# Peptides against a protein of PDB entry 2AZE: the designs that were tried, part 116

Target 1, 148 residues: chain A of PDB entry 2AZE
Amino acid sequence: AQECQNLEVERQRRLERIKQKQSQLQELILQQIAFKNLVQRNRHAEQQASRPPPPNSVIHLPFIIVNTSKKTVIDCSISNDKFEYLFNFDNTFEIHDDIEVLKRMGMACGLESGSCSAEDLKMARSLVPKALEPYVTEMAQGTVGGVF
Target 2, 101 residues: chain B of PDB entry 2AZE
Amino acid sequence: GRLEGLTQDLRQLQESEQQLDHLMNICTTQLRLLSEDTDSQRLAYVTCQDLRSIADPAEQMVMVIKAPPETQLQAVDSSENFQISLKSKQGPIDVFLCPEE

## One batch from the design tools (peptide; made by RFdiffusion4, then SolubleMPNN)

Design b1_p19_3_s2 (from b1_p19_3, 8 letters changed)
Fold by OpenDDE base, seed 5:
Structure b1_p19_3_s2 (fold): chain B 148 residues (1-148), chain C 101 residues (1-101), chain A 19 residues (1-19)
Amino acid sequence: as target 1 above (148 residues)
Amino acid sequence: as target 2 above (101 residues)
Amino acid sequence: TEFLERRKQLEAARAALAA
């Protein structure tokens, strides 16, 4: 009985670890798709325009976005070497990572919500190695979660 | 019996985890290849138009922070305190605003 | 990995905001 109990504890530990890795893998897949899709979009756009955009008009990854009301007062203190920043706001704010920005732009093909159109799914599959395609399909169908 | 079943489950879970590790390695390899490709990095950008579509600068101020890897970010958002703290380990941090137009 | 660490950092920051 004690041996079985010990193995059950180990089983549960492994199941939780697998669940965590599944979540991590899904995020990595979304990042890969988003990055490649972004690069593809920009390449096509620059080809159509026959020139790159002005240097000061684009923001290269990585970055973080902070947004707040225009009425919000922000006090900023910066260290001499610019290694440290402190921002004090008088009202609420939002923080978004570059990946979140890409997701909201549709660069992850809606896969992040567990659903996407046939066209989006086709695009998503085309942006990952063959070995990852089955997992992308499961993500699109919302069937990720089982142990394989 | 129960013992045999649990033993078998553990073996199967080990195989499943190994499969996940393999897939993660493939994925991280792809991301690394992207980071090493100069042309891809040149094209890895968003525009002001992209940011306006997410947070309209006409209604909200949009601040962009470019910080080196491993930069520590601390944020507090409460009725008594609204604060963001950044501490870089590898280099200077750049902060700028997106224009409304 | 670099990408996983960045995600963890942001999640930690957001968790602090929600607390």
Scores: peptide ipSAE 0.158, ipTM 0.900, DockQ to the pose 0.686
Fold by OpenDDE base, seed 4:
Structure b1_p19_3_s2 (fold): chain B 148 residues (1-148), chain C 101 residues (1-101), chain A 19 residues (1-19)
Amino acid sequence: as target 1 above (148 residues)
Amino acid sequence: as target 2 above (101 residues)
Amino acid sequence: TEFLERRKQLEAARAALAA
């Protein structure tokens, strides 16, 4: 009985670890798709424009954005070497990392929500190695929770 | 019996975890390849138009923060304190505003 | 001091980016 109990505890521990790794893998896949899709978009756009955009008009990854009301008062303190910043707001703000921005731009093909169109799924599959395609399909279907 | 069942489950879970690790390694490798490709990195950008599409500067100001790796970010968003603190370890932090257009 | 207080620093940043 005690042996079974010990194994059950270990089983649960492993299940939780697998769940965590599944989440991590999904995020990695989304990042890969988003990055490749972004690069593809920009390559095509630059080809059509026959030139790259002005350097000061683009924001290269990585970055984060902070957005708040235009009426929000922001006080900024900066160290002399610009290694430290302190922003004080008089109202609420939002922070988004670059991956979240890419997702909102649709660069992850809607795979992040598991609600891909047929075209989005096709695009997503085309942006990953063959070994990852089944997992992308499972993400789209919402069946990733299964154990291999 | 129950013992045999649990033992079998643990073996299967181990195999599943190994498969996950393999897939994660593949994915990490792909991301690393992207980071090492100079042309891909040159093309890994968004525009102010992209940012406006997700956060309209007509209503919201959009601040962009370019920070070196390992920069620490602390944020407090409460009714009594609204604060963002940044501390870089590897270089200066660049902050600029996305123009409204 | 370690920090320099900036008021309307973002306005300068906005102007610089918009230019």
Scores: peptide ipSAE 0.020, ipTM 0.878, DockQ to the pose 0.028
Fold by OpenDDE base, seed 3:
Structure b1_p19_3_s2 (fold): chain B 148 residues (1-148), chain C 101 residues (1-101), chain A 19 residues (1-19)
Amino acid sequence: as target 1 above (148 residues)
Amino acid sequence: as target 2 above (101 residues)
Amino acid sequence: TEFLERRKQLEAARAALAA
């Protein structure tokens, strides 16, 4: 019947929305873990050194990274007020945001790929509120995705 | 019947979505707390050594871009055009090159 | 034009980061 058909359409719509929110939640969890882990690492390092690092030796979040071959020729055009930049490369480049950098640094404990050691998983769980711990466990196992 | 089954499914999906929303709110709250904590923000940094660990400057040039919020970034990476365009509306953009050593 | 060719600025940026 038409009524059932309408509900089927709505069902599919909701399923897709839930899928999107699951992805968003996973990203938020990874960001939280990565940020807290980074802060913890740096706090410990500064305590051991008994001083902060030199100001020009660190890059504070947020930032973006662009990398390309050292041989790549780059032409840069900049506005006088530095509000606009145009970079032209003669070869391919890569762009990474700060979150991706943190993931590659291991700050997300390998949770992003389900490649957590026992110690990594322990760290990840310790950096989230209790309510999120079950979800972290599922992410580590690669079992997230079910509807409940 | 089929109608009753679909109705029940929709209710269950609503409950699932509400659960997700709750968990997401917890996450966003935690992130907000981090953003509001001065000490955490002071410690939210990477080093040049960190960047070298993910992209070796001996082989790769690493450029760091510090841009204000809502800066527009457009990138083209094709066989004949390799370009990055940045447009800020909230302040100047800062660019640094990560040293090799 | 609102844009200026500034390769020197990139070099300055490199120097600033390395300082």
Scores: peptide ipSAE 0.055, ipTM 0.886, DockQ to the pose 0.028; fails the geometry check
Fold by OpenDDE base, seed 1:
Order: sequence, then C-alpha cells, then structure tokens
Structure b1_p19_3_s2 (fold): chain B 148 residues (1-148), chain C 101 residues (1-101), chain A 19 residues (1-19)
Amino acid sequence: as target 1 above (148 residues)
Amino acid sequence: as target 2 above (101 residues)
Amino acid sequence: TEFLERRKQLEAARAALAA
C-alpha cells in the first residue's frame, strides 16, 4: 500500500512536469513560427520594394514595448551611462515583449488562440520541421494533452 | 494489480516525456539556427506600422526599449505605484518613442 | 548621482521610423 502510494505521488509529479513541458513546447513552436513568418514577410516585402528599409525605420528584435495613454505623465530618470532607467507613471501602463507583439501581428498564424484557418494552418506547418507538424495540428485542434 | 499498473504507467510517462524532450530539442535547435543566420536576424524586425497595429500612437504613447541581454526589469502597476525600473550590466539601454508620440 | 531627471529626453527620443 505504501509502495503504491509512493508511485501515485511520482505519477502525479511526472504528469505535472509533462504538462509544463507541453506548455513550454507550445510556446517554443509559436515563437518559431512567428519568427520565421516575420522573416518571410519582410523578405518578401523587401523583394517587392527591391531594397531594404532604411536602417532607422525598423525595430529589430529583441525589444520591449511599453504603452500607456497619451495623457499619462511619465517621469524618466536615467543614469549618465544609460545603464539604469527609472520610469514613473501617473497611470497604468502595459508592457509587451516582442513575441507578444508578433502574436498580435498574426505572425503565429492565430495558432495561439485557436483562430487558425486552413491557410494559416498550412503556413504554420510549413514553418516547422516535419517532426513538429503533428503537434502543430494538435495545437490547432486543441487536442494537445494526450499521453505520447 | 495496482502496483503493476502504476509501474506500467510510470514507464509510459517516461517515454512520453522523452518524446516531449525530443520535440523541444528540435524547437530549440530551430530557434538557435535562426539566431545564427545573419540574414534571418537582419529580417527579424517590425515596423512602425506593425506597432501601430498593436498600440495606436494616435491614442497610446508607445515606448520602445532595446536593452542588452540579462537586463533587469522591474515593473509595478498598481493603484499606488506605476513604475518601470531597468538595470543593465552589459551595456547602455536604448529607449525611444514611436512616431506620433 | 545615479540618475538624471530627463522627462524631456524621453520626448525627444523619437524613433526615426517610417511613417
């Protein structure tokens, strides 16, 4: 009985770990898709324009975005060497990392929110190695979580 | 019996986890390849149009932070305090606003 | 001092992104 109980605890532990890894894998897949899709988009755009964009007209990854109301008053303290920044706001703000920005741009093909059309799914599959395609399909179907 | 069943389950879970690890390794490898590809990194950018689609500068102030790796970021967003603190140890932090405030 | 008050610095730090 005690041995069985110990194994039950271990079973639960492993299940939780697997669940966590599944979430991590999904995020990694989304990142991969988003990055590759972004690169493809920009490559195509530059080809169409027959030139790269001006250097200062784009923001390269990685970056962080902070947005707040235009009415928000921001006080900024900065060190001389620009190693330290302190921003004080008088109202709420939002912070978004580059991955979140890419997702909102649709670079992850809506896979992250279950809004993946057939064309989006096709694109998503094309942006991952073959071994990951089944998992992408499962993500789109919401069937992730089974025991492999 | 129960013991045998649990033992079998654990073995199966181990195999499942190994499969997950394999897939994760594939993903991390792909991401690493992207980071090592100069052309990909050159093309890994967003435009002001992209940012406007996320947070319209007509209504929102959009600030961009370019910070070196391992930069410490602390944010407090509460009714009593609204603050962002950045501390870099690997170089200067670049902060700029998107056009249209 | 570790910090300098630069409220105007932020406003002046506009990106030269394509409009």
Scores: peptide ipSAE 0.040, ipTM 0.885, DockQ to the pose 0.028; fails the geometry check

Design b1_p19_3_s3 (from b1_p19_3, 11 letters changed)
Fold by OpenDDE base, seed 5:
Structure b1_p19_3_s3 (fold): chain B 148 residues (1-148), chain C 101 residues (1-101), chain A 19 residues (1-19)
Amino acid sequence: as target 1 above (148 residues)
Amino acid sequence: as target 2 above (101 residues)
Amino acid sequence: TEFLQRRQQLKQARENLAK
């Protein structure tokens, strides 16, 4: 029947939307964990050093990283007001946002790849509200995807 | 029947989506609170040592871009064109190199 | 959020790279 067909289409749309939201939620959780873990690390480090690092020695979020071979030739064009930049490379490059950098630093406790140790998982759980802990556990186990 | 089954499925999916929305709202709120907390923002930084651990400047040139919100970034990486374009609407863009150790 | 928006922008840029 036409009614059943319409509902089947809607069912598929909802399933896809849920899948997208699951992915989005996982990323938000990782961002939260990474950010809080970074803050805690730095707070502890500054306390141990009894002073903050020199202002020019740190890079505050947000930022983007571009890396390429040291042999790569880069031409840079900048507008007068510095609102526009154009970089031309003679070879390949990589772009990483600050969250990706934090993940590679281990700030997300390996949760992004489901390769966290027991201690990492404990840390990850401690950095999220209670309501999110079950989802963190599922992420660590690679069992995210069920309908709740 | 089939219609009843589909209707029930849709109700279940609606409940699941509502749960996801709730969890996302919690996450969004937490991130917002972090962004508004002055102490957290002060401590939200990486060091040159951190960046070297990701991409060693001895082998790779590491360029840092700090741009205002909503800055447009476009990149092309092909055999004939390797390009990055940045366009800000809310202020100047700052670009600097991560020094070698 | 700012974090999500930034992630989306970078994703778009990377998608352009994949063209």
Scores: peptide ipSAE 0.073, ipTM 0.894, DockQ to the pose 0.698
Fold by OpenDDE base, seed 3:
Structure b1_p19_3_s3 (fold): chain B 148 residues (1-148), chain C 101 residues (1-101), chain A 19 residues (1-19)
Amino acid sequence: as target 1 above (148 residues)
Amino acid sequence: as target 2 above (101 residues)
Amino acid sequence: TEFLQRRQQLKQARENLAK
């Protein structure tokens, strides 16, 4: 009885860990797709333009964005060495990391929300190693979550 | 019996976890390769137009923060306080606005 | 740590981006 109880505890622990890893894997896949897709897009764009974009017209990863109403008053305090910043807003704001930005740009092909067209899914599959393709398919179908 | 069932479950879960670990390693390897490729890093950028497409600057201001690794970010967004605090340990933080065009 | 409060910080940031 005690042995069974111990094994049940371990079983639950492993199930939880697997669930966490599934979530992490999905995020990693999305990141990979988004990054590769972004690079591919920009490479193509630069080739078409026959020149790179102006240096101050692009934002290299990594970055974070903060967006708020254009009417929001922002008070900014910075240290002399620019190691510390303090922003005070008079209204609500949003913070997004670069990955979220890429997702919203469609760089993850809508895979993050299960909103993939046939073309999106084809693109997503093309941007991952063969071993990951089945998982990408499952993500697109919303069937991830089972035990292998 | 119950013991055998649990033992079998644990074995199956172990195999499943190993498969996940393998797939995760593949992903991390791919990301590392991208990180090590100078051309990929050069091309790993968004434009202000991209940012405008996801957050309309006609209605919202978009601030970009480029901070070194391990930078601490604290944010408070409540009815009483709206604040963002940044603290870097590895270098200066760069902040700029994405202009509306 | 000493902070410099700047009301024109964002304006300067925009100018730096446009430079």
Scores: peptide ipSAE 0.019, ipTM 0.882, DockQ to the pose 0.028; fails the geometry check
Fold by OpenDDE base, seed 4:
Structure b1_p19_3_s3 (fold): chain B 148 residues (1-148), chain C 101 residues (1-101), chain A 19 residues (1-19)
Amino acid sequence: as target 1 above (148 residues)
Amino acid sequence: as target 2 above (101 residues)
Amino acid sequence: TEFLQRRQQLKQARENLAK
């Protein structure tokens, strides 16, 4: 019947929305873990060194990085007020945001790829509120995707 | 029947979505708290050594971009055009290179 | 591409939560 068809359409719409929210939540969790882990690392490092690093030796979040071959020629145009930049490359480049950098640094404990050791998983769980721990576990196992 | 089954499915999906919304709220709250904590802000940094560990400057040039919030970034990476465009509305953009050593 | 996609994803997530 038409009524059943309407409900099936609605069902599919909701499933897609849930899938989107799952992806968003996973990214938020990774961001939280990465940030907290980074802060923790740096705090410990500064304590061990008994001093903070030189101001110009560190890059505070947020940032992005662009990497390309050292052989790549880059032309840069900058506005007078530095509000606008234009970079032209003669070859391919990569862009990574700060979260991606943190992931590659291991700050997300390998959770982003489901490649967590027992210790990594323990760390990840310790960096989120209790309510998020089950989801972290599912992420580590690569089992996120089911409907609750 | 079919109608009853679909109705039940929709109810379950609604509950699942509500759970997700709740978890997302918790997560965003935590992130906000981190952003508001001055000590956390001070400690939220990476080093050039960190960047070298993920992108070898011996082979790759690493450029760092510090841009204000709401900065627009457009990137084109095709066989004919390789371009990055940045446009800030809230302040100057800072760009610098990560040294190899 | 991943950078832009992620940034947009997070923005949308925040906007959805703000509703």
Scores: peptide ipSAE 0.040, ipTM 0.885, DockQ to the pose 0.094
Fold by OpenDDE base, seed 1:
Structure b1_p19_3_s3 (fold): chain B 148 residues (1-148), chain C 101 residues (1-101), chain A 19 residues (1-19)
Amino acid sequence: as target 1 above (148 residues)
Amino acid sequence: as target 2 above (101 residues)
Amino acid sequence: TEFLQRRQQLKQARENLAK
């Protein structure tokens, strides 16, 4: 019947939406873990040092990183008010946001790549509310994607 | 029948989506709390050593860009054109390099 | 907006960060 066809279309639409939300949730979880882990690391480090680092020695979030070969020649044009920048490179470059940097630093405990040790998983779980722990476990096991 | 089966599937999918929404709300709330906590934000930093650990300055130059919200970033990375354009509407852009060891 | 071409900005930034 036409009704069944309509419901089938709706079913597919909802499945796709759920899939998108799953991806979004995973990213949110990773961000939360990464941020909390970073804060925890730095708090511990400052406690051990008995002082905060010099203010100009750290880079606070948010930020963007651009990396290129040391041999790359860069020409920079800057407006007088520093509102506009133009960089010209003679070779390829990479751009990374702060979240990606944190992931590469291991702040997400390897959860982003499913490379979690038992210790990593324990840390990850400790950095999220209880309600999110099951999902963190599923992420670590690579079992996310099913319908709840 | 088919109709009943599809109806049941949709109900289950609805419950699944509601659960996802709930979990996402929890995450969003946690992130918001972090963003509003001054102590957390004070501690939300990386060092040049951290950046060196992911991009060795012996091989790579690492440039840091701190720009106001809603800054436009355009990048072209092709065989004949390598360019980054930044345009802020809310304040000056800060750019600096991580030093080599 | 007019641009000022600079080649020393990044070097200065690096030096400042290294201090």
Scores: peptide ipSAE 0.018, ipTM 0.881, DockQ to the pose 0.028

Design b1_p19_3_s4 (from b1_p19_3, 9 letters changed)
Fold by OpenDDE base, seed 5:
Structure b1_p19_3_s4 (fold): chain B 148 residues (1-148), chain C 101 residues (1-101), chain A 19 residues (1-19)
Amino acid sequence: as target 1 above (148 residues)
Amino acid sequence: as target 2 above (101 residues)
Amino acid sequence: TDFLQRRRQLEEARKALAS
């Protein structure tokens, strides 16, 4: 009886760990798709223009975005070596990671919400190794969650 | 019996986790290859136009933060305090504004 | 890479904001 209880606890622990790994894998897949799609977009754009964009017009990854109303007052304190920053706002703000920015740009093909068109799904599949394609399909269908 | 059933379940879960680990290794390998490819990193950028598409500087102030790896970020957003704190251990932090249209 | 690690750090910061 005690042995069965121990195994039941272990079973539940493993199920939760698997669930966490599934979430991590999905995020990694989305990152891979978003990055590769971004690189592909920019490569094609530069080929069309026959020149790279002006250096000060682009923001290379990685980065973080902070946005707030243009009416928000911001006080900024910076250390001498620029290792520390402190920002004080008089109103609410938003913080976005570079990956979130890419998702909102559509670089993850809507896969993050399971809202892929047929064309988006085709693109997403083309940007991952063959072994990951079945998982991409499941993500698009919203059927991820089962145990292998 | 119940013991045999639980033992079998654990074996199956172990196999499932191994499959997940394998797929994750493939993903991390691909991301590493991207990070090590000079041309890919050169092309890994967004434009101010891209940022305006998600947060227009005409209506929203857009601040860009480029910080070294493992930089600590703390934020408070309440009626009493609106604050962001950044602390880097590996180098200087760069902050700039996205130009208005 | 540190992509997953950075995601965790930002999520922790956002959790603090929600509290």
Scores: peptide ipSAE 0.113, ipTM 0.898, DockQ to the pose 0.736
Fold by OpenDDE base, seed 2:
Structure b1_p19_3_s4 (fold): chain B 148 residues (1-148), chain C 101 residues (1-101), chain A 19 residues (1-19)
Amino acid sequence: as target 1 above (148 residues)
Amino acid sequence: as target 2 above (101 residues)
Amino acid sequence: TDFLQRRRQLEEARKALAS
């Protein structure tokens, strides 16, 4: 009885670990798709324009975005070596990383929200190695969580 | 019996975890390849237009932070304190505003 | 660049904001 109880505890522990890894894998897949899709978009855009965009008109990854009302007063303190920054706001703000920006741009093909069209899913599958395609399909269907 | 069933479940979970690890390794490898490809890195950018599509500077001020990967970010957003603290250990941090137009 | 680590840092920061 005690042995069975110990194994049940271990089973639950493994299930939780697997769940965490599933979440991590999903995020990695979304990052890969978003990144490759972004690169592809920009490559095509530059080819059509026959030139790259002006250097100061683009923001290379990685980056973080902070947005707040234009009425918000911001005080900024910067160290001499620019290794430390302190921002004080008089109102609320939002923080978004580059991946979140890419997702909102549709670079993850709506896979993050399960809002993939057939064409979006085709694109998503084309941007990952063959071994990851089944998982992409499960993500699109919202069926991730089963035991492989 | 119960013991045999649990033992079998644990074996299956172990196999599932190994499969997940394998898939994660594949994905991580792909991301590393992208990070090492100079052409991909050159093309890994967004425009101000992209940012405006997410948060229009006409309504919101958009600040861009370029920091080394392991930069510490701490934020407080409460009724009495609104603060962001950045601390880099690998290099300087660059901050700039996204133009409205 | 470790994308997962950066994401985790941001999530932790947001959790602190929400608490």
Scores: peptide ipSAE 0.120, ipTM 0.898, DockQ to the pose 0.700
Fold by OpenDDE base, seed 1:
Structure b1_p19_3_s4 (fold): chain B 148 residues (1-148), chain C 101 residues (1-101), chain A 19 residues (1-19)
Amino acid sequence: as target 1 above (148 residues)
Amino acid sequence: as target 2 above (101 residues)
Amino acid sequence: TDFLQRRRQLEEARKALAS
């Protein structure tokens, strides 16, 4: 019947939307863990040093990094007001977000790649509200994807 | 029948989506709290050493871009064109290299 | 969210790089 067909279309739409939200939630969880872990690390480091680092020695979030070979020639054009930048490279480059940097630093406890040890998982769980802990566990186990 | 089954499935999917929305709201709330906490933001930084640990400074140069929100970033990486374009609408863009370059 | 938006923007840029 036409009604059943309509419901089947809606079912598929909802399934796709849920899939997208699951992906978004996982990313949000990773970001939360990474940020909190970073803050915790730095707080501890500053406490041990009994002072904050020099202002010009740190890079506050948010930021983007571009990396390329040191042999790469870069031509940079900047507008007078510094609102516009144009970089021309003679070779390939990479762009990374701050979150990706944090992940590579291990701030997400390896949860993003399923490389989460028991200790890492404990840390990850401690950095999220209780309601999110089950989902963190599922992420670590690779069992995310089921419909609640 | 088929209709009843589909109706039930949709109800279950709705409940699942609501649960996801709830969890996402919790996450966004936590992130917002972090963004509003001055001490947390003060401590939300990486060092040049951190960046060097990701990209070997002996072989790679690392350029840092600090841009205002909603800055447009366009990039082309092909055999004939390697380009990055930045356009800000809310203020100046700051670009710098790590000291040990 | 702003976080998701930034991620999407960078992802779009990377997609452009892959083309």
Scores: peptide ipSAE 0.125, ipTM 0.899, DockQ to the pose 0.757
Fold by OpenDDE base, seed 4:
Structure b1_p19_3_s4 (fold): chain B 148 residues (1-148), chain C 101 residues (1-101), chain A 19 residues (1-19)
Amino acid sequence: as target 1 above (148 residues)
Amino acid sequence: as target 2 above (101 residues)
Amino acid sequence: TDFLQRRRQLEEARKALAS
């Protein structure tokens, strides 16, 4: 009886760990797709324009976005070496990392929400190694979560 | 029996986890390759137009923060305090606003 | 990977915001 109980505990532990790894894998896949898709988009755009965009017109990864109402008052304190910043707002704000920005741009092909068109799914599959394609398909269908 | 069934389940779970580890390794390898590729890094950018599309400056001000790796970010968003603190140890932090137009 | 590290940092910050 005690042995069975110990194994049940271990079983649950492993199931939880697998679930965590599944979540991490999904995020990694989304990051890969979004990044590759972004690079591909920009490469194509620059080829069509036959020139790169002006240097100060683009924001290279990595970056963080902070957005707040245009009416929000922001006080900023900066250290002399610019190693430290302190921002004080008089109202609420939002913080987004670059990956979230890419997702909202559609760079992850809607895979993050399981809302992919046939074309989006095709694009997503083309941006990952073959070994990951089945998982991408499951993500698109919202069927990720099973133990394989 | 129950013991035999549990033992078998654990073996199957181990195999499943190994498969996940393998897939994760593939992903991390791909991401590392992208981070090390000069051409990919050159093309890894968004435009102000992109940012406007997700956060319209007509309603929202968009501030961009470019900080070195391992920069500490602390944020407080409460009824009494609205604050963001950044501390870098590897270099200067760059902050700029995305223009509305 | 740098992506995972940054994600964790942001998540920690967001957790602090939710507290």
Scores: peptide ipSAE 0.114, ipTM 0.898, DockQ to the pose 0.699

